Peptides against a protein of PDB entry 7Q4I. Designs and how they scored, part 93

Target 1, 281 residues: chain A of PDB entry 7Q4I
Amino acid sequence: HENSTIAERLYSEVRVLCWIMTNPSNHQKKARHVKRTWGKRCNKLIFMSSAKDDELDAVALPVGEGRNNLWGKTKEAYKYIYEHHINDADWFLKADDDTYTIVENMRYMLYPYSPETPVYFGCKFKPYVKQGYMSGGAGYVLSREAVRRFVVEALPNPKLCKSDNSGAEDVEIGKCLQNVNVLAGDSRDSNGRGRFFPFVPEHHLIPSHTDKKFWYWQYIFYKTDEGLDCCSDNAISFHYVSPNQMYVLDYLIYHLRPYGIINTPDALPNKLAVGELMPEI

## One batch from the design tools (peptide; made by RFdiffusion4, then SolubleMPNN)

Design b2_p16_7_s4 (from b2_p16_7, 8 letters changed)
Fold by OpenDDE base, seed 3:
Structure b2_p16_7_s4 (fold): chain B 281 residues (1-281), chain A 16 residues (1-16)
Amino acid sequence: as target 1 above (281 residues)
Amino acid sequence: EELEKAIEEEVEFREK
């Protein structure tokens, strides 16, 4: 028996539309496993592809396939969301078909923020964009106002947003969002621990897994440590998660319990005004 | 090995 009363409340009050970046070759190999695991905990789940798939609920966007088309696919995905789904949620998560997300932890992080605040969250990187940008693989979440500004103000203006479909998807959306004053939020918890992770749990949790020259240490916007102190107790996402690992994570997080240990959740924070952010830590 | 290659390709793609 579980008490999910707070999680059910947040499911209703912090509505999340999750869109998954995928392609036709990955519908069966990867995307269906997202749908069968963490994706079922989104208020709405859409797979953005180049081909329609009624079994998956995949949308055929007018884009080509391949890494050089990811930015084009992201632009068309958010245009599609704005046209058809802007009122179906308060927050709009982009994830890859190998990203795993604990949606309840994301709702907890987002709870104090207004969806009318122009803000987005994720794993913040520092290069190329002055305020930083969010790692594409770790997943990033836009407020409803951020989606509106991106689609209505940024995308139609080649001076604000790259018109070509080429480039690094996460960098290009980061540039566009900065140009329309969408704030790159701080997703860290009150202890300064990260919540969005661009690699598998093993790569973050094991000290000295990577050398000091690893590019990640130069890219991360906020100083972070390795080991158990790397990650929030309320971590939100991990990337490069295989289909098999998704089922393992789903079991470990939602089913496996140490007998006799009961977690009591912290009280919800106060809600912020429109345009207000949490204080920096 | 496949994962390590993917991680290397990720940063290389941003630096191009």
Scores: peptide ipSAE 0.502, ipTM 0.931, DockQ to the pose 0.916
Fold by OpenDDE base, seed 2:
Structure b2_p16_7_s4 (fold): chain B 281 residues (1-281), chain A 16 residues (1-16)
Amino acid sequence: as target 1 above (281 residues)
Amino acid sequence: EELEKAIEEEVEFREK
């Protein structure tokens, strides 16, 4: 028997809208598997595409396909969310159609924060943006106020936000958010371990003799280690997860249990005031 | 191999 009382409480108190970056060629190949696995644990799930798909709940945004249109798609996705869904959630997660997310762990991280605090979380990278920016593939989550500032204050102003649809999506939104004083939060746990990961679990957990020249080590904002200490016990996301791996992860996380081991959740932290952040670790 | 290529392409796209 499982007790989900705290998870159910957080589902109601920390409402998350998940939007999935996808395209028509991936609706059946990838996106449907998100919907059948972790996406079902979002309070609202929307697939942002260039074509409508009623079975998937995909929205046709007025953008082209391809990597050079990802920034354009992100802008239109958040405009759509602001217009139609800004009150449907407290937090707004961007993920890719090959990102896996443990939504309960994200709600736990977000619980102390006010949705009216201009903040966003993810895997923080240090290049190009002074405060850092969040990796697109690992997924990133904006507060309701962050979405408001992005859509209402940043997007209409070419001096604050790039008007063109080209560029690295995650870098460009990071620049825009910084320019409207949306804070790049610290998503690490109390032990300083990361929660959002831009690669599959294997790449983070296994100390690969990844050449110290691997770009990731130059990009990470916070110093992290490889191996078991790489990752929070409450990790939130992994990227480059295949459709089959999503079902494996769903089984391992939500169904497979070691008999005789009971995990007692930590107490919820105190809620923060509007504009207040957790102390830096 | 496909994953390694995708990881390389990710950083290359940001550096353009």
Scores: peptide ipSAE 0.489, ipTM 0.928, DockQ to the pose 0.928
Fold by OpenDDE base, seed 4:
Structure b2_p16_7_s4 (fold): chain B 281 residues (1-281), chain A 16 residues (1-16)
Amino acid sequence: as target 1 above (281 residues)
Amino acid sequence: EELEKAIEEEVEFREK
C-alpha cells in the first residue's frame, strides 16, 4: 500500500552518515533507542563515546566525559569519520542521543546541494559567529567537503580552531567552519519555515509556550513564530526527545495514517552547481 | 521542570 520509490532513490543518492554524541552511561538508557528508531534510516550509524560497545556500534574516542569535553569529543569524532568513513557518505550528521531526526526530510533538503560544496545545515543561531552557527542539540549536517576542510584545514591550526577541549561545542565548530569558508546554510523550507529544532515539538508548536524574554528568540538567526507556522511540513529534527517519545514519534510518522488522505510529494528541485546555494528567502 | 532547567543551562553554558 505504501510507495517509497522517491525515498529509496534519495537513500541511494543522498547518503547520510549519522554520528550520535553519547557516553557510556547513556548507551543503554538513550543511545540504543536511537538505534532502534530513527537511526536505522541513516546509511551509516555510529555512536561516538569514550567506551567501545560492539552491540551499539559505539566507538571509544580518546576523550573525557562531561559537558566540558563535548568540543573535544566533536573534534575527535570528525577526525575518526574523516580517517575511516569519509567515502561512506555524502553528508555527515551530528545528533545527540536525545535528538530525533526524520532522515528522509533531511535528504530532501540536501538533494540539490553538491557534497563538494563547503556547507553545513541545522538550526542557525546568530550570537558569537558572524555567519551564524548551528545549534548542537537540534543536530547539524556537514557536506563531505565541509568535513574535509574542518579536519584537514581547521583542526591543525590553533588560530582557526580552538585547541582546548572546553567550550560550547556548537559555537566552537561554528567558528572553525567559518574560518575555513564553510558556509552556514539556510535550512528553511520554501515558505520560510524551520526544519531543525532545538526543543521538543510541543515547545515549538504551542503558541505562547515561552515568554518573550526566552533566550531562544534572541539566538535564532532567522525570524520564526510559534504555532502551526513554526515548523515545516518537512521538519527534520527535534531535541530533548525521551526514549519513549522516540518510539511514539516513529509510530506517528511512519505507521499511523489518516484514512483517505493522500499526500503527493513535491517535485525535486534542480541540482545546484558546486559552491552554489539556494536563494535566500 | 527538569527540561526547563536543561534549557536554561544550555544558554548559560554558551554565555560563559
Scores: peptide ipSAE 0.492, ipTM 0.929, DockQ to the pose 0.915
Fold by OpenDDE base, seed 5:
Structure b2_p16_7_s4 (fold): chain B 281 residues (1-281), chain A 16 residues (1-16)
Amino acid sequence: as target 1 above (281 residues)
Amino acid sequence: EELEKAIEEEVEFREK
């Protein structure tokens, strides 16, 4: 009763490797639930940890655990991807083990872009990095060329990329990517609505959930609204999603249907040339 | 409350 022809086409043409930031204590508690929900819609799914887990498909990276090692883990994760998996996908998504992602919506956003374009997408923040950087929790996706530049050009050079493993991982990768001319893309839809979100849906959808002093309003790169206009109809990600909420979201998005309502997808945009971006809205 | 604390800690970590 479902027609998935366009989604199947995009699954083949816009290949996504998802790597999940996790740790051994979260393999069973969080990461397993990513694998059983949205992670199954990635072309390849890898869990980046400090311990190997063959049931989960977790890789043991040579890093310690804790917040002060997240940047170190991110560097080693992308090194591992570049060495073993750079040709297995066109796009490379980082997500946390409490991030939920609608992968079909991400493929739709990415479709016009060449994976040879040095670009990455996510929830763009404005502090610390001139072009902005992508929020770590909302997840961010690098083109194949962006991964190449990060691993081959940025990481080996202490002037371009921080050698220490400490620091905010999303800020540090943002600095490194800027230094090798990887562009911080605009992930908003044609109506100017965001697609990557650093909080749960409720936090974005409910007006006045936070006051005007909330740091998010100072950090967000593009002007955004609250309420139903906060979020694209083709939203990609939400953060701080519990394991139980992942199953609820999977049910609501992929199973629950209002009888008699049929959505016709918009036509796919034209593909862009290498180095070309969508016009800003 | 736990979520609010996590959100506060997120920005504090970036500001260090």
Scores: peptide ipSAE 0.493, ipTM 0.929, DockQ to the pose 0.895

Design b2_p16_8_s1 (from b2_p16_8, 8 letters changed)
Fold by OpenDDE base, seed 3:
Structure b2_p16_8_s1 (fold): chain B 281 residues (1-281), chain A 16 residues (1-16)
Amino acid sequence: as target 1 above (281 residues)
Amino acid sequence: SLEKAEKIAEEIDKEY
């Protein structure tokens, strides 16, 4: 009773490899639920860990565990992807094991861009990096060319990319990508609404009257409002999503329908040339 | 419960 023809077309034309940041203690608790929900809609799904898990398809990266090793794990994850999977996709998404992603909405955003354009998308933050950087929790997606530049040009050069495994993972990759001229794209929709979110839907949709000094308002690169205007109708990701909430979101987005309401998709935009970006709003 | 959530996910998978 559902027409998925356009989604099937985008699945073939906008190939996405999703890699999930996880650890051995979260394989059963969190990562398995990503695999059983939104992760199945990726063209390829890989779990990046410190231990192998054949049931999960987890890769054991040569890194230690702990918050101080997240940057090290990100570097090794992209090295692994470049060596084994660079031709398996056009776009390469990093997500956490508590990030939920609507992959079809991400394909729609990415459709006009060439994977040979050095660009990446996510929830853009303004501190520490001149062009901005993408929030680690909201997830971020690199073009194939961005992955190549990161692994081949940035990582081998300590002047361009931090050699130590310490630091904020999202800030450090943002610095490295800027240093090799990978552009921090604008992921907002045509109405200026965000698509990548570093918190759960409830936190973005419901205005918090309590703390206007919350760090998020100082970090966000583009001005955003709270409430119904916070979020695109084609939102891509949310963070701090529990395993149970992943199944609830899957039900609400892909199964539950209001009777008598039919959604008609917008026409696909024209494709951009290599190196061209959508105009900023 | 997690079991109920997993059953919902299984039903979604049958539709796709």
Scores: peptide ipSAE 0.009, ipTM 0.461, DockQ to the pose 0.019
Fold by OpenDDE base, seed 4:
Parts: structure tokens; sequence; C-alpha cells
Structure b2_p16_8_s1 (fold): chain B 281 residues (1-281), chain A 16 residues (1-16)
């Protein structure tokens, strides 16, 4: 028997709508496994596609398929959310159909923030956008106010937000959000460890003699290390997670327990005022 | 292998 009282509290107080970027060819191959694992822990789960699937709860957005349409799909997804679901949650997570998310850890990170604060979180990258932008693959979460500003203020204005559907999805939303004063938050824990990861756990945890020229090290906004110090004990997301690995991660995180080791949760931080961010670390 | 993994997920869901 587990004591889930604090997790249940956060489930109620920090409501998260998760939308999953997918396509019709991945409904059965990938998306259904998100629905059967971590997606169940969202307050609401929606699959954004080009075809409707009632079993999956997939929405047919008015967009084409292919890598060149990801930005178009993101714009239409947030328009759909704003029109139909803006009051169903406080926070709005974008993830891919191969992203794994520990939703409880995300709620813990988000708890002090007001959903009326124009902020979003993820794995922050430094190129192209002055304040940075969040990696698309690691997933990123917008406050309700951030969604409002994106849809109502940014999208209708071609000077603020790219009207064309081409471009890197994560960069383009990052530009739009910056242009409407949505803040690119710091998702690191109190020890400066990351929570959103654009690769599988193995890639971050195992120091690889990866070429220091690997693009990732040039893109990361905050200094990060490899190995056990790479990752928060309250990590939120990993990318390139296969369907089988999603079930393994679910077992390891939510079922497997070391007998006699009890982890007590840290105290919740104080809530911040609207527009206030956590102190820089 | 997926069937076994799905069963694990189902058991986890019963606990939450």
Amino acid sequence: as target 1 above (281 residues)
Amino acid sequence: SLEKAEKIAEEIDKEY
C-alpha cells in the first residue's frame, strides 16, 4: 500500500492537459502505448492527429501530415485546446508519441506557479530565440495564460507568429511566445539538475565519450553534466522512448520498490504571485 | 513481449 495523498492533492490542484503529437500511422504503433502508460496520469489526454480515432481519443486537425507540417499541427492543436479545453486544465503539456512523462514530477515543479503567469517549461535551448525555447521532443508545458496569449495575441499576428506551417516547430512556438512576453522558465531542480530530457535515460545517465562537438552541448541553455548528476531525482520527461520502454519505465517507477527504503517527499514550496518566477539558480 | 508489458501496465493502473 502506497500513500498517494500528496500526489492526489497535486492531481486536483495542478491540473494538466496532455496533448500528444501523433499521426494516423502511429495511432496503434505508438500513441496507444502512451494512453496505456503515463498518459493515464494526465487530468486530460488528447491525441492530436490528422484523422479521428474515437478509441484513442484522437482529434483530426485540419493539417497535412509530414515533418514540414509539425508547426502547423502545433498551431491548430493549441487553437483546438483554447476553443474546447482552456478551462479543463491549468497547464497544457505538448509531448510526442515517443515521449515518456512522469506527470507527478511535473505537477511538483508547477505547483508554486500560477497558471495565470505567462510562462512555459521544458528542456531549454539557447539558439534562435533570445530567452531560449523548449525542445519539442522533451515536451513542453504552457500555463493557461501562455496558451491564451499564444492563441489570441500571437497566432493572429504574422509579425508576432509565423503564419506559414514550415519551420522547426519548437523554435517557431518559442519565437511566438517570446513575442507575447511568455517567459521561458527554468525547469531545473534546486540542485540545478534538469527535468526535461530530449533523449532516453541511458543517453543522459551514461557518460558517453560523445564528441564534445555534438550539437546538444551547443544547444543546451543551462550547463549540464552527464552521469547521475545529469538528471533530477524528480525528472519529468524523456524522448525516443519505445513502446516497450514505456511499460518498463512504468514498472520501474510506479511498481518496483526497494524493500525497506522509504522516500519521504520534500515539503511543497510557497506559491508564487502572478508573474513571479522561482529564484534563479 | 508487448503483451507482457501491457499486463504490467494494467496492474499498475489498478494501484492508482
Scores: peptide ipSAE 0.019, ipTM 0.564, DockQ to the pose 0.020; fails the geometry check
Fold by OpenDDE base, seed 2:
Formats: sequence, C-alpha cells, structure tokens
Structure b2_p16_8_s1 (fold): chain B 281 residues (1-281), chain A 16 residues (1-16)
Amino acid sequence: as target 1 above (281 residues)
Amino acid sequence: SLEKAEKIAEEIDKEY
C-alpha cells in the first residue's frame, strides 16, 4: 500500500556504500543486527573487522583491536574501499555497529550534491579542527572525491595525516580531510535541525536537566535545542542503539503507520554544480 | 527476546 517510487529513484541515483566499524567479538552480538535492519537499505554493506566472516560479509583489515586502533582501522577501511569499491557508490558512510541510520533520509540530504564535490557530512563538532569534524559515533559520509583525496593525497603524507594508529578516530580523519580541502558540510535541514546524532533519540528528544557543563554543548558546532525541535523530520542517524532497539526503530520507521495520515514528500531540490554547497542557514 | 524483533524485520523486508 506504499508508494516507494521516489525512494527507489534515490536508491539508484544516490548510491551509498555503508561500512560498519566492528570487531570479531561483535560480529554476532551487534553487526549481524545492523545487517538485518538498516544496513540492508545500503547499496553496498561491508563490515570492517580484524577477522573475516563470510556470513556477515566482514573484511579482515590488517589492524589490531581496541580503542587505540580505531584510527588505524578507519585508514585501512578507506584504503580498502578505494582499492576495491570506489566506483560501486557515490557516497561512503562510516557507521559503528551500534549506529542506526535511515538511509533514505541520507540520500535525500545528499541528492543535490555532486559526488565529485570534496565534502563530507555528519554531526559536526567544533574543537581541535578549524572547520570542525564529524562525530565518529553518529556516523559520517564522504563523497567519492573526499575518499579519493583522503586515500591518495592525505594518507601518504605524514604532514597532512597522522601515520600512527593512535588518537581519536573522528578528530584525526577530520584533520586529514581539512588538510586536503575536503569541506565539513552542514547536515542540518532547512529549519536548522540536526540529522546526525551521537546519542539515542531519547537523549536528544527529552529535555534533560543536563548541566550546561555537559561536554556535548561545548563540542556541538551548531547551536541546537533539546526537545522535539532537536531533530529533523528527516533525521539520518542515532548512536548507542542496542541490537533490540535497531529492530524497534525498523518497526517504528518502516512498518508502524498512523491510520488516516498521508505523508507527501517535499519536492527534490535542484542539483548543485561540482564544488557547490547548499547555502548556510 | 530478539526472535520476535527479527521476525518484524523480515516482514519489513517483504515490503521493499
């Protein structure tokens, strides 16, 4: 009873490769549930691990496990993508094995942009990187040109990109991308509401008497409010989503319908030229 | 607990 014609069009025109950051201990516990929920809506889905898993379609990257190796894993993941998959998609999403993504909303956001534009999107943070960087947990998406610049121009140059595997993964890729003139895009909707979220929906939607000293308020690049106005109607991602909550979100977003309410999608925006960004809000 | 959730996910897949 649903008309998916526009979603099908965007699936074809805005091709997304999703790579999932995981480890062997999480293949069955977490990564499998990504594959069985939102990951199936990617044009290509790859799990980046330290061990191969044919059931999951996991790649064994030449990296160690642990938080201190996340930056190393990200570098190797994008090298692998560039070598094997750079033409399989237009956009390349990094997500964690506890990130949930509404891929259709991401395609909608990306539709006007050229994949040859050196740009990436996510939840933008302001510290450490002048233009900002994207939160690792919320997931971030690179254009094909951004991946090319990262792998070909940044990674081989220790002055542009950290050669060691240590450091905060999201900060380090943010530094590298800035150094090769990949732009940190604005992922907010036309109302100024965010689309990528580093926490679960409940944390963003429910006004908590969180102390204004909470690090998040100091890190967020754009001013945001708590409550219903926190989040776009076309939100893209949430982090710290448990395996059970992934299935709940799949049900709520793709199955549960309020009877008698018909949603009409907004018209698609005009395509941007190569190198052009949407106007700042 | 995941079995019911997995079944829901499978049903959603049939809609696409």
Scores: peptide ipSAE 0.028, ipTM 0.676, DockQ to the pose 0.019
Fold by OpenDDE base, seed 5:
Structure b2_p16_8_s1 (fold): chain B 281 residues (1-281), chain A 16 residues (1-16)
Amino acid sequence: as target 1 above (281 residues)
Amino acid sequence: SLEKAEKIAEEIDKEY
C-alpha cells in the first residue's frame, strides 16, 4: 500500500505528452517495452515512426529512415503534435525508444513553471549553441509555448531553422529554439544535481568509469561530480536502457522497498509567473 | 529473457 495523492495531483496539473522516436524495425524490439513500462505514466504517449502501428499507437511521419533523417523526423513529429495534440498536454517530452523516464520526477521539476513560458529542459550541453542545447538521448521536454514557437515561428523560416533534414537532431532543434527565444532551462535540483542523463545510471554513479578526456565532460553545460552526488534523488531520465533493464528499473523504482523506511516528499515550490525561471543555484 | 521481462511487466500493470 502506498500514498500517491501528490503524484495523482501532479498527473492532473502537469500534463505530459511523451513522443518516442522510433522506427518500424524497433516497434516490437524496443518501443513496445517503453509502452509497457514508463510510457504508461505519460498523460499521452505517441510513437513517431515512418510506419503506422495501431497496436503500438505509432504514427507514420512523411520521412525516410536512418540517422540522416532524425532531424526531419523531429520536425515532422512536432508539426504533428501541434496540429493534433497541442491542447492534450502542457509539456511535450521527446525520448528515444531506449530512454527510461521517471515521469513523476519530471512533473515535480516542471510544476512551478507555466506551460506558457517559452522554455525547455533536458541534459544541457554547451557546444554549438550559445545558450546550450539539450542532449537528444537523455530526452528533452518543451513547454506548450515552446512547441508553438518552434512550429509556427521557427520551422517556416529557413533563416531561423534548418530546412533540410540533415544534421544532429538535438543541435538543430537547439538552434531553432534559441532563434525564437525559447530558453534552455536548468534541470538541476536544489543541490545542483542533474536530472536528465545521456547514459545508464552505472556510467554516472561509478567514479572514474570514464576517462576525464571523455567528450561528455567537455560537453556538459553545468559542472557535475561523479559518484552518488552525480545524480538527483529525483532523477528524470537515463539513456541506452535495454528493454530488459526497463522492466528492472520499473521494479526497482516502483515496487522494491526497504522495509521500515518511508520517504516524505518535499513541499511543492511556489508557482512561477509566465516567463519566470527558478533562481540559479 | 525478454519474455520473462514481459511477464513481470504484466504483473506490475495489474498492481497499477
Scores: peptide ipSAE 0.013, ipTM 0.474, DockQ to the pose 0.020

Design b2_p16_8_s2 (from b2_p16_8, 7 letters changed)
Fold by OpenDDE base, seed 5:
Structure b2_p16_8_s2 (fold): chain B 281 residues (1-281), chain A 16 residues (1-16)
Amino acid sequence: as target 1 above (281 residues)
Amino acid sequence: SLEEAEKLAEEIDKEY
């Protein structure tokens, strides 16, 4: 027995469109497993590719394949969303085909925010962009207003947004969003713990897993610790999750229960006004 | 991201 009343409420009130970055070679190998696991908990799920796949619900974007076209694919993906799906959701998540997302935890984080607030969330990195940018692999979520500003105000202006398809996808969208006053939000929980992660849980949970000189520690916008305190109990995403590990995570998170332990959810926070952010922790 | 993957690969190659 489970009580999902609050989760069902948030599913209705905090609508999320998830778009998955993929390619034709990964439709069967990776993307299909997203659709069969965490992707089913999105209000809308779309796979952005260079080839159409009706079984997967993949869209053929007018872009070439290859690492040098990821920024081009992101631009075309958001154009497609704006044209066809801008009213289908309140929030728009980008994830990779090896990202795992706990969508209920994302809805909980987003609940107080207005979708008309120009804001986006993810794992914030500090280099290249003054306000920071969100890690591409950890996934990032834009408000409806952020998508509007990106597509309508940023993309058409080469001075605000890079017109060519080269560059780091996450950095380039971060620059564009900053240039149209979309705020890089703080995704940490009330204890200051991160929610979006650019690696698998093991890499964050195990102390001294990486050298202190590892680039990640220089890139993170907010100071974080290793070990159990690295990660929110309401964590949202992990990256480099294999197809098999997606099913393991689905089992562990949604099915496996310690008998006799019942978690009572915290009360929902008050809703914020348009343009208002949560106070800094 | 590509940048993350490349940097992670470099770190793994350095540590292992």
Scores: peptide ipSAE 0.025, ipTM 0.680, DockQ to the pose 0.155
Fold by OpenDDE base, seed 4:
Structure b2_p16_8_s2 (fold): chain B 281 residues (1-281), chain A 16 residues (1-16)
Amino acid sequence: as target 1 above (281 residues)
Amino acid sequence: SLEEAEKLAEEIDKEY
């Protein structure tokens, strides 16, 4: 028997719409496995594609396919969400079809924040955008107000938001959001450990003899370490997760239990006022 | 960028 009372409370109080970046060639290969695993724990799950798929619940956005169209797809996805779903959730997660997300941990991080606060969270990178931007692969979550500002204030203004569909999707949305005063939040836990990860768990947990010149270390906004201290016990996302690994992670996180070890959840923090952020750590 | 991350993942996968 499992006590899910607090998770059920957060499911109701911290409503998350998850939209998945995908394409028609990945509907069966990748996206369906998101739907069969972690995507079930979203309050709403939508697959953003170029073709409709009623079985998957995929939306055909008016965009072309290919890496050069990811920014175009992101703009159209948020336009679609704003038009049809802005009241269906409080928070709006972008993830890829190879991103794995522990939605309960995301709700825990988001709980103190007002959805009317113009803020977004993810794995923060420091280049190109003064306040930083969130890594596209790790997934990023916008407040309802952030979505409103992005769609209503930023997108219609070429001076605030790039009208062309080219460019790095994560950088371009980061620029647009900064230009409408959406804050790039700190997603780290109280110990300063990251929650959104742009790679698989193994790459973060195992100290790789990766050259310290590796671009990732230059891109990370906050200082991070490798090994067990890399990652929050309440980690939210990992990227480059294969379809098979999604089922393994689902089993390990939600089913496999060490007998006799009971983890008690920490107390929920106090709710913040509109526009207030958690103290910097 | 996603492209840089993908290149990295490929490089990491090659190192393992």
Scores: peptide ipSAE 0.024, ipTM 0.683, DockQ to the pose 0.118; fails the geometry check
Fold by OpenDDE base, seed 3:
Structure b2_p16_8_s2 (fold): chain B 281 residues (1-281), chain A 16 residues (1-16)
Amino acid sequence: as target 1 above (281 residues)
Amino acid sequence: SLEEAEKLAEEIDKEY
């Protein structure tokens, strides 16, 4: 009783490879639940680890384990994608093993853009990088051209990209991408509402009595409000989502329906030329 | 990111 014709069209026209940041200790605890929920809606799903797992489709990258190696793992993950999978998709999403993603909403956001445009999207933060950078936890998506520039132009040059494996991975990739003229896009909807979120839905939807001094308000690139106006109706991602919450979100988004309410999708926007961005709001 | 997780954990620990 469901019409998915537009979603099926976008699945074919806006191909997304999702790579998941994980480690061997989280293969069964977290990564498996990504594969069983939102990860099945990617055109290709790869788990990037330090150990191979044939059941999970995990790749053993040549990196050490530990918190200080996330940047090293991100570099090796994109090298692996460029070598083996650069033609398998148009867009390349990084997510954590506790990130939940509505892939259809991401395809809708990406539809007007050329994959040959050097651009990437996510939750934009303002510190450390002049154009901003995308939050690692919210997940970020690179165009095919952005991946090419990162791997071929940035990574081989220590002046453009940090050679060491230490540092905040999201900041370091943001610096590298800026240095090769990959644009930090605006992922907000037409109403100026965010689509990529670095926390669980509860933390964004419910005005917390959190101190206005909370670091997030200093880091966010675009002004955002808490409450009902925080989040797009076409939101893409949330972070710190437990394995159990992934199944709850999958049920609520794809199965649970209020009887008698029919959603009519908006018309698709016109496609942009190569190098063209949507106007900023 | 690790930085986000550490900062969030610090804020949660202050609130509880």
Scores: peptide ipSAE 0.026, ipTM 0.682, DockQ to the pose 0.150
Fold by OpenDDE base, seed 2:
Formats: structure tokens, C-alpha cells, sequence
Structure b2_p16_8_s2 (fold): chain B 281 residues (1-281), chain A 16 residues (1-16)
């Protein structure tokens, strides 16, 4: 009874490769649930690990495990993508094995942009990087040109990109991308509401009595408020989503319907030229 | 950073 014609069109026109940051201990616990839920809506889904898993379609990257190796894993993941998969998609999403993504909403956001535009999107933070950087946990998406610049121009140059595998992966990729003129895009909707979220929906939707001194409010690049106005109706991602919550979200978003309420999608925006961004809000 | 987000998640989990 659903009309998916526009979603099917965007699936074909806005091709997304999703790579999932995982490790061997999480293949069965977390990663398989990504594959069984939102990951099936990617045009291509790859799990980046330290061990191969044929059931999961996991790739063994030449990296160690642990938090101190996340930057190393991100570099190797994008090298692998560039070598084997750069033409398999137009956009390249990094997500964690506890990130939930509404891929259709991401395609909608990306539709006007050229994949040849050096741009990336996510939850933008302001510290450490002049143009900002994207939160690692919320997931971030690179254009094909952004991946090319990262792998070909940034990674080989220690002056542009950190050669060591230590450091915060999201900050380090943000520095590298800035140094090769990849633009940190604005992922907010036309109402100024965020689309990529570094926490679960509940934390963003429910005004927390958290002190305004909470680090997040100092890190967020764009001013945002808590509550119902926090989040776009076309939100893309949430982080710290448990395996069980992934199935709940999958049901709520794709199956549960309020009878008699029909959502009509907005018209698609005009496509932008190469190098052009949407106007700032 | 992931470390900062994890600290937040831990704080959120403590609030609930």
C-alpha cells in the first residue's frame, strides 16, 4: 500500500556505500544487526574490521584493535574503498556498529549535490578544525571527490594528514579534509534543524536538565535547541543505538503507520553545479 | 571526539 517511487529513484540516482566501523568481538553482537536493519538500504554495505567474516561481509584491515587505532582503521578503510569501490557509489558513509541511519533521508539531503563536489556532511563540531569537523559517532558522508582528495592528496603527505594512527579519528580526518579543501557542509534542513545526531533520539528530543556547560553545547558548530525542534523530520542518524533499538527504530520508521495520516514528500530541489553548496540558512 | 561522546553516553545512562 506504500508508494516508494521517489525512494526507488533516489536509490538509483544517489548511490551510497556504507562502511561500518566494527571489530571481531562485535561482528555477532552489533554489526549483524546493522546488516539486518538499516544497512540493507545502502547500495553497498561493507564492515571494516581487523578480521574477515564472510557471513557479515567484513574486511580485515591491516590495523590493530582498540580506541587508539580508530584513526588508523579510518585511513585504511578509505584506502580500501578508493582502491576497490570508488566507482560503486557516489557517496561514502562512515558509521559505527551502534549508529542507526535512515538512508532515504540521507539521499534526500545529498540529492542536489554533485559527487564531484569536494564536500562531506555529518554532525559538525567547531573545536580543533577551523571549518569544523564531523562527529565520528553520528556518522559522516564523503562525496566521491572528497574520498579521492583524502586518499590521493592528503594521506600521502604527512604535512596535510597525520601519519601516525593515534588521535581522535573524527578530528584527524577533519584536519586532513580541510587541508585538501574538502568543505565541511551544513547538514541542517531548511528550518535549521539537525539531521545527524551523536546520541540516541531520546537524548535530543527530551530537554535534559544537563548543565548548559555540558561539552556538547560548546562543541556543536551550529546553535541548536533541545526538544521537538532539535531534530529534522528528515533526520539521518543517531548514535549509541543498541541492537534491540535498531529493530524498534526499523519498525517505527518503516512499518508503523498512523491510520489516516498521509505524508506527501516535498519536491526535490534543483541540482547544484559542481563545487556549489546549498545557501546557508 | 568519540571519547567525549562516550563520556556523554555514560552520563546519559546515569541520568536514566
Amino acid sequence: as target 1 above (281 residues)
Amino acid sequence: SLEEAEKLAEEIDKEY
Scores: peptide ipSAE 0.025, ipTM 0.677, DockQ to the pose 0.116; fails the geometry check

